Peptides against a protein of PDB entry 7AE7. Designs and how they scored, part 231

Target 1, 321 residues: chain A of PDB entry 7AE7
Amino acid sequence: KVYKDLREFLEVLEQEGQLIRVKEEVNPEPDIAAAGRAAANLGKNQPAVFFEKIKGYKYSVVTNVHGSWQNHALMLGLDKNTSTKDQFYELNRRWDKFPVPPNVVKREAAPCKENVIDKDINLFEILPLYRINEQDGGFYISKASVVTADPEYPDDFNKLNVGTYRIQVKDRDRVGIQALAMHDIAVQLEKAEAENKPLPIAITIGNNPLVTFMASTPVGYNQNEYEFVGALQDGVPMDIVKSDLYDHLYVPAGSEVVLEGHIIPRVRTVEGPFGEFPGSYSGARLQCEVKIDRITHRTNPIFENLYLGIPWTEIDYLMAL

## One batch from the design tools (peptide; made by RFdiffusion4, then SolubleMPNN)

Design b2_p25_2_s4
Fold by OpenDDE base, seed 1:
Structure b2_p25_2_s4 (fold): chain B 321 residues (1-321), chain A 25 residues (1-25)
Amino acid sequence: as target 1 above (321 residues)
Amino acid sequence: SEVDKLLEEAKAPLNEELLKKIYSY
């Protein structure tokens, strides 16, 4: 089984009993984080949690999509009861199929292009933003697949980076991004900032689960994550589409939301605090600032966000593979 | 409600080690 988008995966999760649908209106705080913790407490078979209605917001949230070995098996198109060992064996077998180049689809064929916002951008109108921890200094986007390119080699598809970074919402049209020196985005940003140029960026939310997986998996600077997605799809190419603002940035065709913009050169703003522990906050850090210039999104976009709760969480599964 | 059940189960303390790992990344 191959999934074109998040929705196809959520359908399978629901069919397999690996998704809880919350139909009642919830408060964004603390109910989403609380329900995520509850799902984590269900033991080893942690379901995704889909919130259909969030007070004050128009759209839905899903959490804990990658939050179990069953969900990982299903992501690979395996039986949900496939052993961790057999999942790793299959992952490694498929990894050897790299590279599998993606299909570039037309704009009109890409579900992520169904709607466009190019003026009066307000992230709160598109994303049901919530604090994961009550004392968090802001709202976070934690499961975005962030697309950037090498500004010296923008046409080199092998240098296109798709990574997962911590993103804090700063304003209606601004986000902070944690670009650590170990991340490929930091190398690309350094090159742009050396010339005092903006770094083009596309922040993609609600993707094919293998895109999210590969965006969290370190690869070589000259390796494209989309070509690994095709490998992990057992040789089936994934579908990508050009971003609207940049000819050299490609986004997953099935993304729920695409935030297109630029990292402002040589600007650093305070990020956090973020509740790394109950009662322990990581210190405020100076992070890069992204200006959002355009949004494309599916009709009734699903905000996929990381569940932060009891181990094992999505990140533990994403890092364990 | 199903939400109330989830909220009751969610009164469990956040795992500190995990929060640390996620936020230290």
Scores: peptide ipSAE 0.007, ipTM 0.410, DockQ to the pose 0.041; fails the geometry check
Fold by OpenDDE base, seed 3:
Structure b2_p25_2_s4 (fold): chain B 321 residues (1-321), chain A 25 residues (1-25)
Amino acid sequence: as target 1 above (321 residues)
Amino acid sequence: SEVDKLLEEAKAPLNEELLKKIYSY
């Protein structure tokens, strides 16, 4: 089985008994993080938790989507009871199918383009933001697939990077991003900043689960994560669409929300603290700042976000390679 | 800041019934 988007995957998780639907209105804090923790602490068969109603917000939240070996099996289109060994075998078998080039769909065929916001941008109107950890210094987007390109080779599709980075919301239209030197985005940013140019960026939220998986999986600088998604789909291409602002950036056609903007060159602002693990906070650091210039989103967008906690949590399953 | 205000307003007591629902899974 292949999934076009997050919604198709959530439907399967629910059918397989791997999703808890919360229909009652919840408080953003502490309910979302507390429920995510409770789900992770079940020790086995950890379900996703889908919140239909969040007090003070318009849209829904889902957490713990990749939070179990059962969810990981289902992501691969396997039986939920497939052994970890057999999942690994199948993943490796499919990995050898790389590259599987994506389909570039027309703008009118891409669900992520259903709605556009290009004026009076307010992230709090689109994303039900909450603190993941009680002592976090702000609101984080922790499960985004961030799309950037090499500014020296913008037309080289193999250098298009899709990665997962810690993103703190700084203002209505600004986010801080942690671009560590070991990340491909840091190489691309260094090239842009050398020329004192903005780095174009698309922050995509609520994707096909294999996109999120690949964005969390290190690959070569000259390897495209979308071509691995096609491989992991057993040779079925994924659908991508051109970004609205940039000719050289492509986003998943089925993304729930796409934040298009730029990293401001040579600007660093305070980011953090963030609790990456219980009792372990990454201290406040000077990090890059992104200006959001345009949002596209599906109607009634789902905010997919991580639960972070003691292993094994969702982050451990995403990094289990 | 607006963010700080939103952070304070977002805090509520722990929803024990929600946790019971999750732990009963």
Scores: peptide ipSAE 0.386, ipTM 0.804, DockQ to the pose 0.884
Fold by OpenDDE base, seed 5:
Structure b2_p25_2_s4 (fold): chain B 321 residues (1-321), chain A 25 residues (1-25)
Amino acid sequence: as target 1 above (321 residues)
Amino acid sequence: SEVDKLLEEAKAPLNEELLKKIYSY
């Protein structure tokens, strides 16, 4: 089984008994995080939790999508009871199919382009934001696939980077991003900042589960994560579409939300704290700031966010394969 | 800040019935 988007994956998770649907209205805090913790603590199957109604918001939230070995098996289109060993063998077999180039679809065929916001941008109108941990310094977007390119080689598709970064919401149209020196985005940002230029960015939310997986998996600087997604789909290309603002950025065609903007050159603002591990907070630091210039989104967009709790967390599963 | 205000408004008591639903799964 191959998934075009998050919605097709959530349907399979629900059919396989790997998703709890919450139809009752919940409070953003603490209910979402508390429910995620409860699901992770079941000790078996660790299902995703889908919240249809969040008080004060229009749209839904899903968490713990990658929160179990069963969900990882289903992500690979395998039986949910496939052993970790067999999942690893299948992952390696498919990895050798790299590269599998993506299909570039027309704008009109991309679900992520159904709606556009280009003025009066307010992230709180589109994303049901909540604190993941009680002591977090703010709202985080923790499961985004962030797209950037090399500003010196913008037309080199192999240098297009799709990565996962810690993103704190700073204002209606601003986010802080943790671009560490070990990340490919930091190399690209350094080149832009040397010339005092903005770095173009697309922050994509609610993707095909293999996009999220590959964005969390380190690859070479000259390797494209979308070509690995096609490999992990056993040779079926994924669908991508050109961004609205930038000719050289491509986003997943099925993304629930796409935040297009730029990293402001040579600006650093306070970000954090964030509870990355139970009882361990990454302290407040000066980090990069992104201005959001345009949003595209599916009708009734689903906010996929990371569950963080007592190990094993989603991040532990995402990094364990 | 506006973010701080929204953080304060977002806080509520723990939903015990929601947790019971999940623990019964």
Scores: peptide ipSAE 0.356, ipTM 0.790, DockQ to the pose 0.882
Fold by OpenDDE base, seed 2:
Structure b2_p25_2_s4 (fold): chain B 321 residues (1-321), chain A 25 residues (1-25)
Amino acid sequence: as target 1 above (321 residues)
Amino acid sequence: SEVDKLLEEAKAPLNEELLKKIYSY
């Protein structure tokens, strides 16, 4: 089975008994993080947790979407009881189909374009933001697929990067991003900053689970993650759409939320602390700052966020494959 | 419901001992 978006995957998780739906109103803190911890403690068959109603917010949150080998099997369209060995075998078989170019769909056909916010941007109106850990220095977006291009070769689709980075909300329309020197985004940012130019960026939230998987998987600088998504879909192309602000940036057509903006050149602001592991906080650092200039989103957008809990977190499943 | 159990477990104060064990690594 191939999934067009997060919603189609969540439906399958629910049908397979791998999603818990919380219909009662919860507090954003501490209830979301606490329920994520409780889900992680359910043993080997860790379900996703979907919160329909969050006090003080309009929209929903889902956590722990990739938080088990069963969820990972289902992501590949396999039986949930498929062994880890057989999942790896199938992953490797599909990997050999690279490249599978994506389909570029029209704007009117892309669910991520259903709603637009281009003025008075406030991230708190769109995302039910919460602290994941008690000592977090702010609200984090930890499961976004971030799209950037090479500023010297903006039309080279092979250099289009889709990566996962730590993003801290700084203000209504500002986020900090951790661009490590080893990541492709750092190469692209260095080129932009050398010329004192903004780096165009699209931060996408709530994607097809294979997009999230590939955004967390290191690939070559001249390899496009969307072409691997098509390979992992057993040769079925994924659907992408052109960003509203930039002709050279493409986002998943089914994204729940797309934050379009730019990295401000040569600006660094304090980011952190963040609980990367239970009881382990990264120190505060100076990181890049993104201005959000436009938001597009699905009607009733789902905020997909990472669960950070006890060893064998969702990130370990994303990195283990 | 399984949800009520999860919410009850989630509302249970994080066992300070479990937190201490996690923080001790």
Scores: peptide ipSAE 0.017, ipTM 0.490, DockQ to the pose 0.045

Design b2_p25_3_s1 (from b2_p25_3, 11 letters changed)
Fold by OpenDDE base, seed 4:
Structure b2_p25_3_s1 (fold): chain B 321 residues (1-321), chain A 25 residues (1-25)
Amino acid sequence: as target 1 above (321 residues)
Amino acid sequence: MEEVEEALKNAYGEDKTEELRKLLE
């Protein structure tokens, strides 16, 4: 099975008994993180946790979407009981199908374009933000697929980068982003900052699970993650759509939320600390700042966010691949 | 159920286990 979006995947997870639906209103803190920890401790068949109602927020949250080998098998469109060995075999087989170019769909055909916010941007109205760990320095967006391009080669689709980065919410329309020197985004930012130009960015949330997977998987600078998504879909192209602000940025057509904006050149602000592991915090660092200029979102957008728990975190399943 | 209850106890404490169980159902 191939998934167009997060919603189709969540439906399959629920059908397969790999999604817990929390129907009663929860507090964003500590309930979301605590329920995520509880789900991670349910043994080998760790379900996703879907929170329908969060106190003080309009929209839902889902966590632990990639939080088990069963969920990973389902992501690949395999039987949930497919062995880890067979999942890796299939992953490797499909990897050799690269490149599978995406379909560029019209704006009218892209669910991520159903709603637009271009004034009075407030991330807290769209995303049910919460602290994942008790000592976190703020609210984090941990499962975003961040789209950037090479500012010297903006029309080179092979240099379009889709990556996962630690994003801290700083204000209603501001986020901090951790761009490490080893990341493709850092190369692109360096080029933009050399000219004192903003770097265009699209932060996409709630994607096709293979987009999230590939955004967390290192690839070559001249390799497009969307073309790997098509490979991992066994040769079925994924659907992408042009961003609203930038002709050279393409986002997943089915994204729940797209934050379009720019990295402010030569500005660094304090980001962190963040608990990458319970009791293990990365120190506060000076990181890049993004201004959000436009939001597009699906009606009743689902905020997909990372769950970090012991013994196996969702990130372990995303990186162990 | 026992694993869920233990997980909930670890996450929220024993006093909230019953409430959390209901939320996860």
Scores: peptide ipSAE 0.014, ipTM 0.424, DockQ to the pose 0.050
Fold by OpenDDE base, seed 3:
Structure b2_p25_3_s1 (fold): chain B 321 residues (1-321), chain A 25 residues (1-25)
Amino acid sequence: as target 1 above (321 residues)
Amino acid sequence: MEEVEEALKNAYGEDKTEELRKLLE
């Protein structure tokens, strides 16, 4: 089975008993993190947790979407009881199908374009933000697929990068992003900053689970993650759409939320601390700052966010393959 | 297989790759 978006995947997770739906209103803190911990403690079959109602917010949250081998099997369109070994072999078999070019759909056909916010940007109105860990220095968007391009080669689709980065909310329309020197985004940012230019960026939230998987999987600088998504879909192209602000950036057509903006050149602000691992906090660092200029989103967008549970975090499953 | 193993090694270090290898045995 191939999924067009997060919603189709969540439906399958629910059908397979791999999603818990919380219908009661929860407090963003501590209830989301507590429920995530409880779900992680259910043993080997860790379900996703979908919170329909969050006090003080309009929209829903889902966590732990990739938080089990069963969820990973389902992501690949396999039986949930497929062995880790067989999942790995199938993943490798599909990997060899690279490249599978995506379909570029029209703006009118892209669910991520259903709603637009282009003034008075307030991230707190569109995202149910909460502290993931009790000691976090702020609110984090930890499961975004961040789209950037090479500013020297903006028309080279092979240099389009889709990556996962730690993003701290700094203000209503600003986020800090951790662009480490080893990341492709850091190469692109260095080129932009050399010319004192902003780096165009699209931060996409709530994607097809294979997009999130590939954004968390390192690939070559000249390899496009969307073409791997098509490969992992066993040769079925994924759907992408042009960003609203930039002709050279493409986002998943089915994204729940797209934050379009730019990295401010040569600006660094304090970011952190963040609990990257249970009981381990990264120190505060100077990180890049993104200005959000436009938001597009699906009607009733789902905020997909990472849950850092014990013993196997969602990151461990995203990282295990 | 080698590229995925190398990607895993680079992303997560040798310890997780060894755990994966043990799961694949």
Scores: peptide ipSAE 0.032, ipTM 0.660, DockQ to the pose 0.019
Fold by OpenDDE base, seed 5:
Structure b2_p25_3_s1 (fold): chain B 321 residues (1-321), chain A 25 residues (1-25)
Amino acid sequence: as target 1 above (321 residues)
Amino acid sequence: MEEVEEALKNAYGEDKTEELRKLLE
């Protein structure tokens, strides 16, 4: 099976018994993280956890979407009981189908364009933000697929980068992003900053699970992650749509939320700490700052965020494929 | 396989790739 968006995947997870739906109102802290930990402790068949109602927020949260081998099998459209070995073989077989170019859909056909916010931007009104770990220096968006392009070659689709980066919410319309030197975004940012120009950015949240997977999978600088998504869909193209602010940035058509903005050139602000591993916090560092200039979102957007649980975090499963 | 392993290695570090290899053996 191929999934157009997060919602289709969540439906399958629920049908397969790999999603727990929490219908009761929860507190953002500590309930979301606590429930995530509880789900991780259910053993080998760790389900996603969907929180329908969060106190003080309008919208829902889902976590641990990739948090088990069963969920990974289902992501690949395989039987949930497919062995890790067989999942890997199938992944490799599909990888060889690269490139599978995406379909560019019209704006009117893209669910991520259902609603627009271009004034009085407040991330807290759109995303049910919570601390993942008690000692986190703030609220993190940990499972976004971040879209950037080469500022020297903005029209080169092969240089379009879709990556996963640690994002801390700094203000209503500002986020910090950890762009490490090894990331393609850092190369693109360096080019922009050399000219003292902003780097255009689209931070996409709640995607087709293979988009999230590929955003977390390093590929060549001249390889497009969307073309790998099509490969991993066994040759079925994914749907993308042009961003509203930038002609050269394309986002998944089915994204729950798209934050469009720019990295402010040569500005660094304190980011962190973040609990990447239980009991270990990455130190606070000076990181890049993004101004959010426009939001598009689906009606009743689902905030997909990472669960960090013991013994295997969702990141460990994302890292294990 | 090598590209996927390298992608995994780059994404997750050498230690996790080795753990993955052990799981795949």
Scores: peptide ipSAE 0.008, ipTM 0.461, DockQ to the pose 0.020
Fold by OpenDDE base, seed 1:
Structure b2_p25_3_s1 (fold): chain B 321 residues (1-321), chain A 25 residues (1-25)
Amino acid sequence: as target 1 above (321 residues)
Amino acid sequence: MEEVEEALKNAYGEDKTEELRKLLE
């Protein structure tokens, strides 16, 4: 099975008993993180946890979407009981299909374009933000697929990068992003900053699970993650759409939320600390600042976020593949 | 919380829900 978006995947997770739906209103803190911890402690068959109602917010949160081998099997469209070995073999088989170019859809056909916010941007109105860990230095967006391009080669689709980065919410329209030197985004940012230019960025949230997977999987600088998504879909292209602000940035057509903006050149702000591992926090660092200039989102957007609080985090499953 | 427990109970059985409750406290 191929999934167009997060919602189609969540439906399958629910059908397969791999999603818990919480219909009662929860507090964003500590309930979301606590429930994520609880779900991860259920053992090997960790479900996604979908929070329909969050106090003080309009929209829903889902966590632990990739939090089990069963969920990974389902992501690949396999039986949930497929062994990790067989999942790996199938992943490798599909990897050899690279490249599978994505389909570029029209704006009107892209669910991520259902709603637009282009003024008075407030991330807290669109995302049910919460602290993942009690000692986190703020609210994090931990499961975004971040789209950037090479500013010297903006029309080179092979240099379009889709990556996962730690993103801290700094203000209503500002986020900090951890762009490490080993990340393709850091190379692109260096080029932009050399000319004192902003780096265009699209931060996409709530994607097709294979987009999230590939955004977390290092690929070559001249390889496009979307072409791997098509490969992992066993040769079925994924759907992408142009960003609203930038002709050279393409986002998943089915994204729940797209934050479009720019990295401010030569500005660094404090980001962190963040609990990347159970009982351990990364230090606070000076990181890049993104100004959000436009938001597009699906009606009733689902905020997909990581749960990192337990011995086997969702990241551990993503990295183990 | 009760609905989460019930969902967890239905998904994973009663014994795991009590451990979950303790983690949510």
Scores: peptide ipSAE 0.018, ipTM 0.479, DockQ to the pose 0.043; fails the geometry check

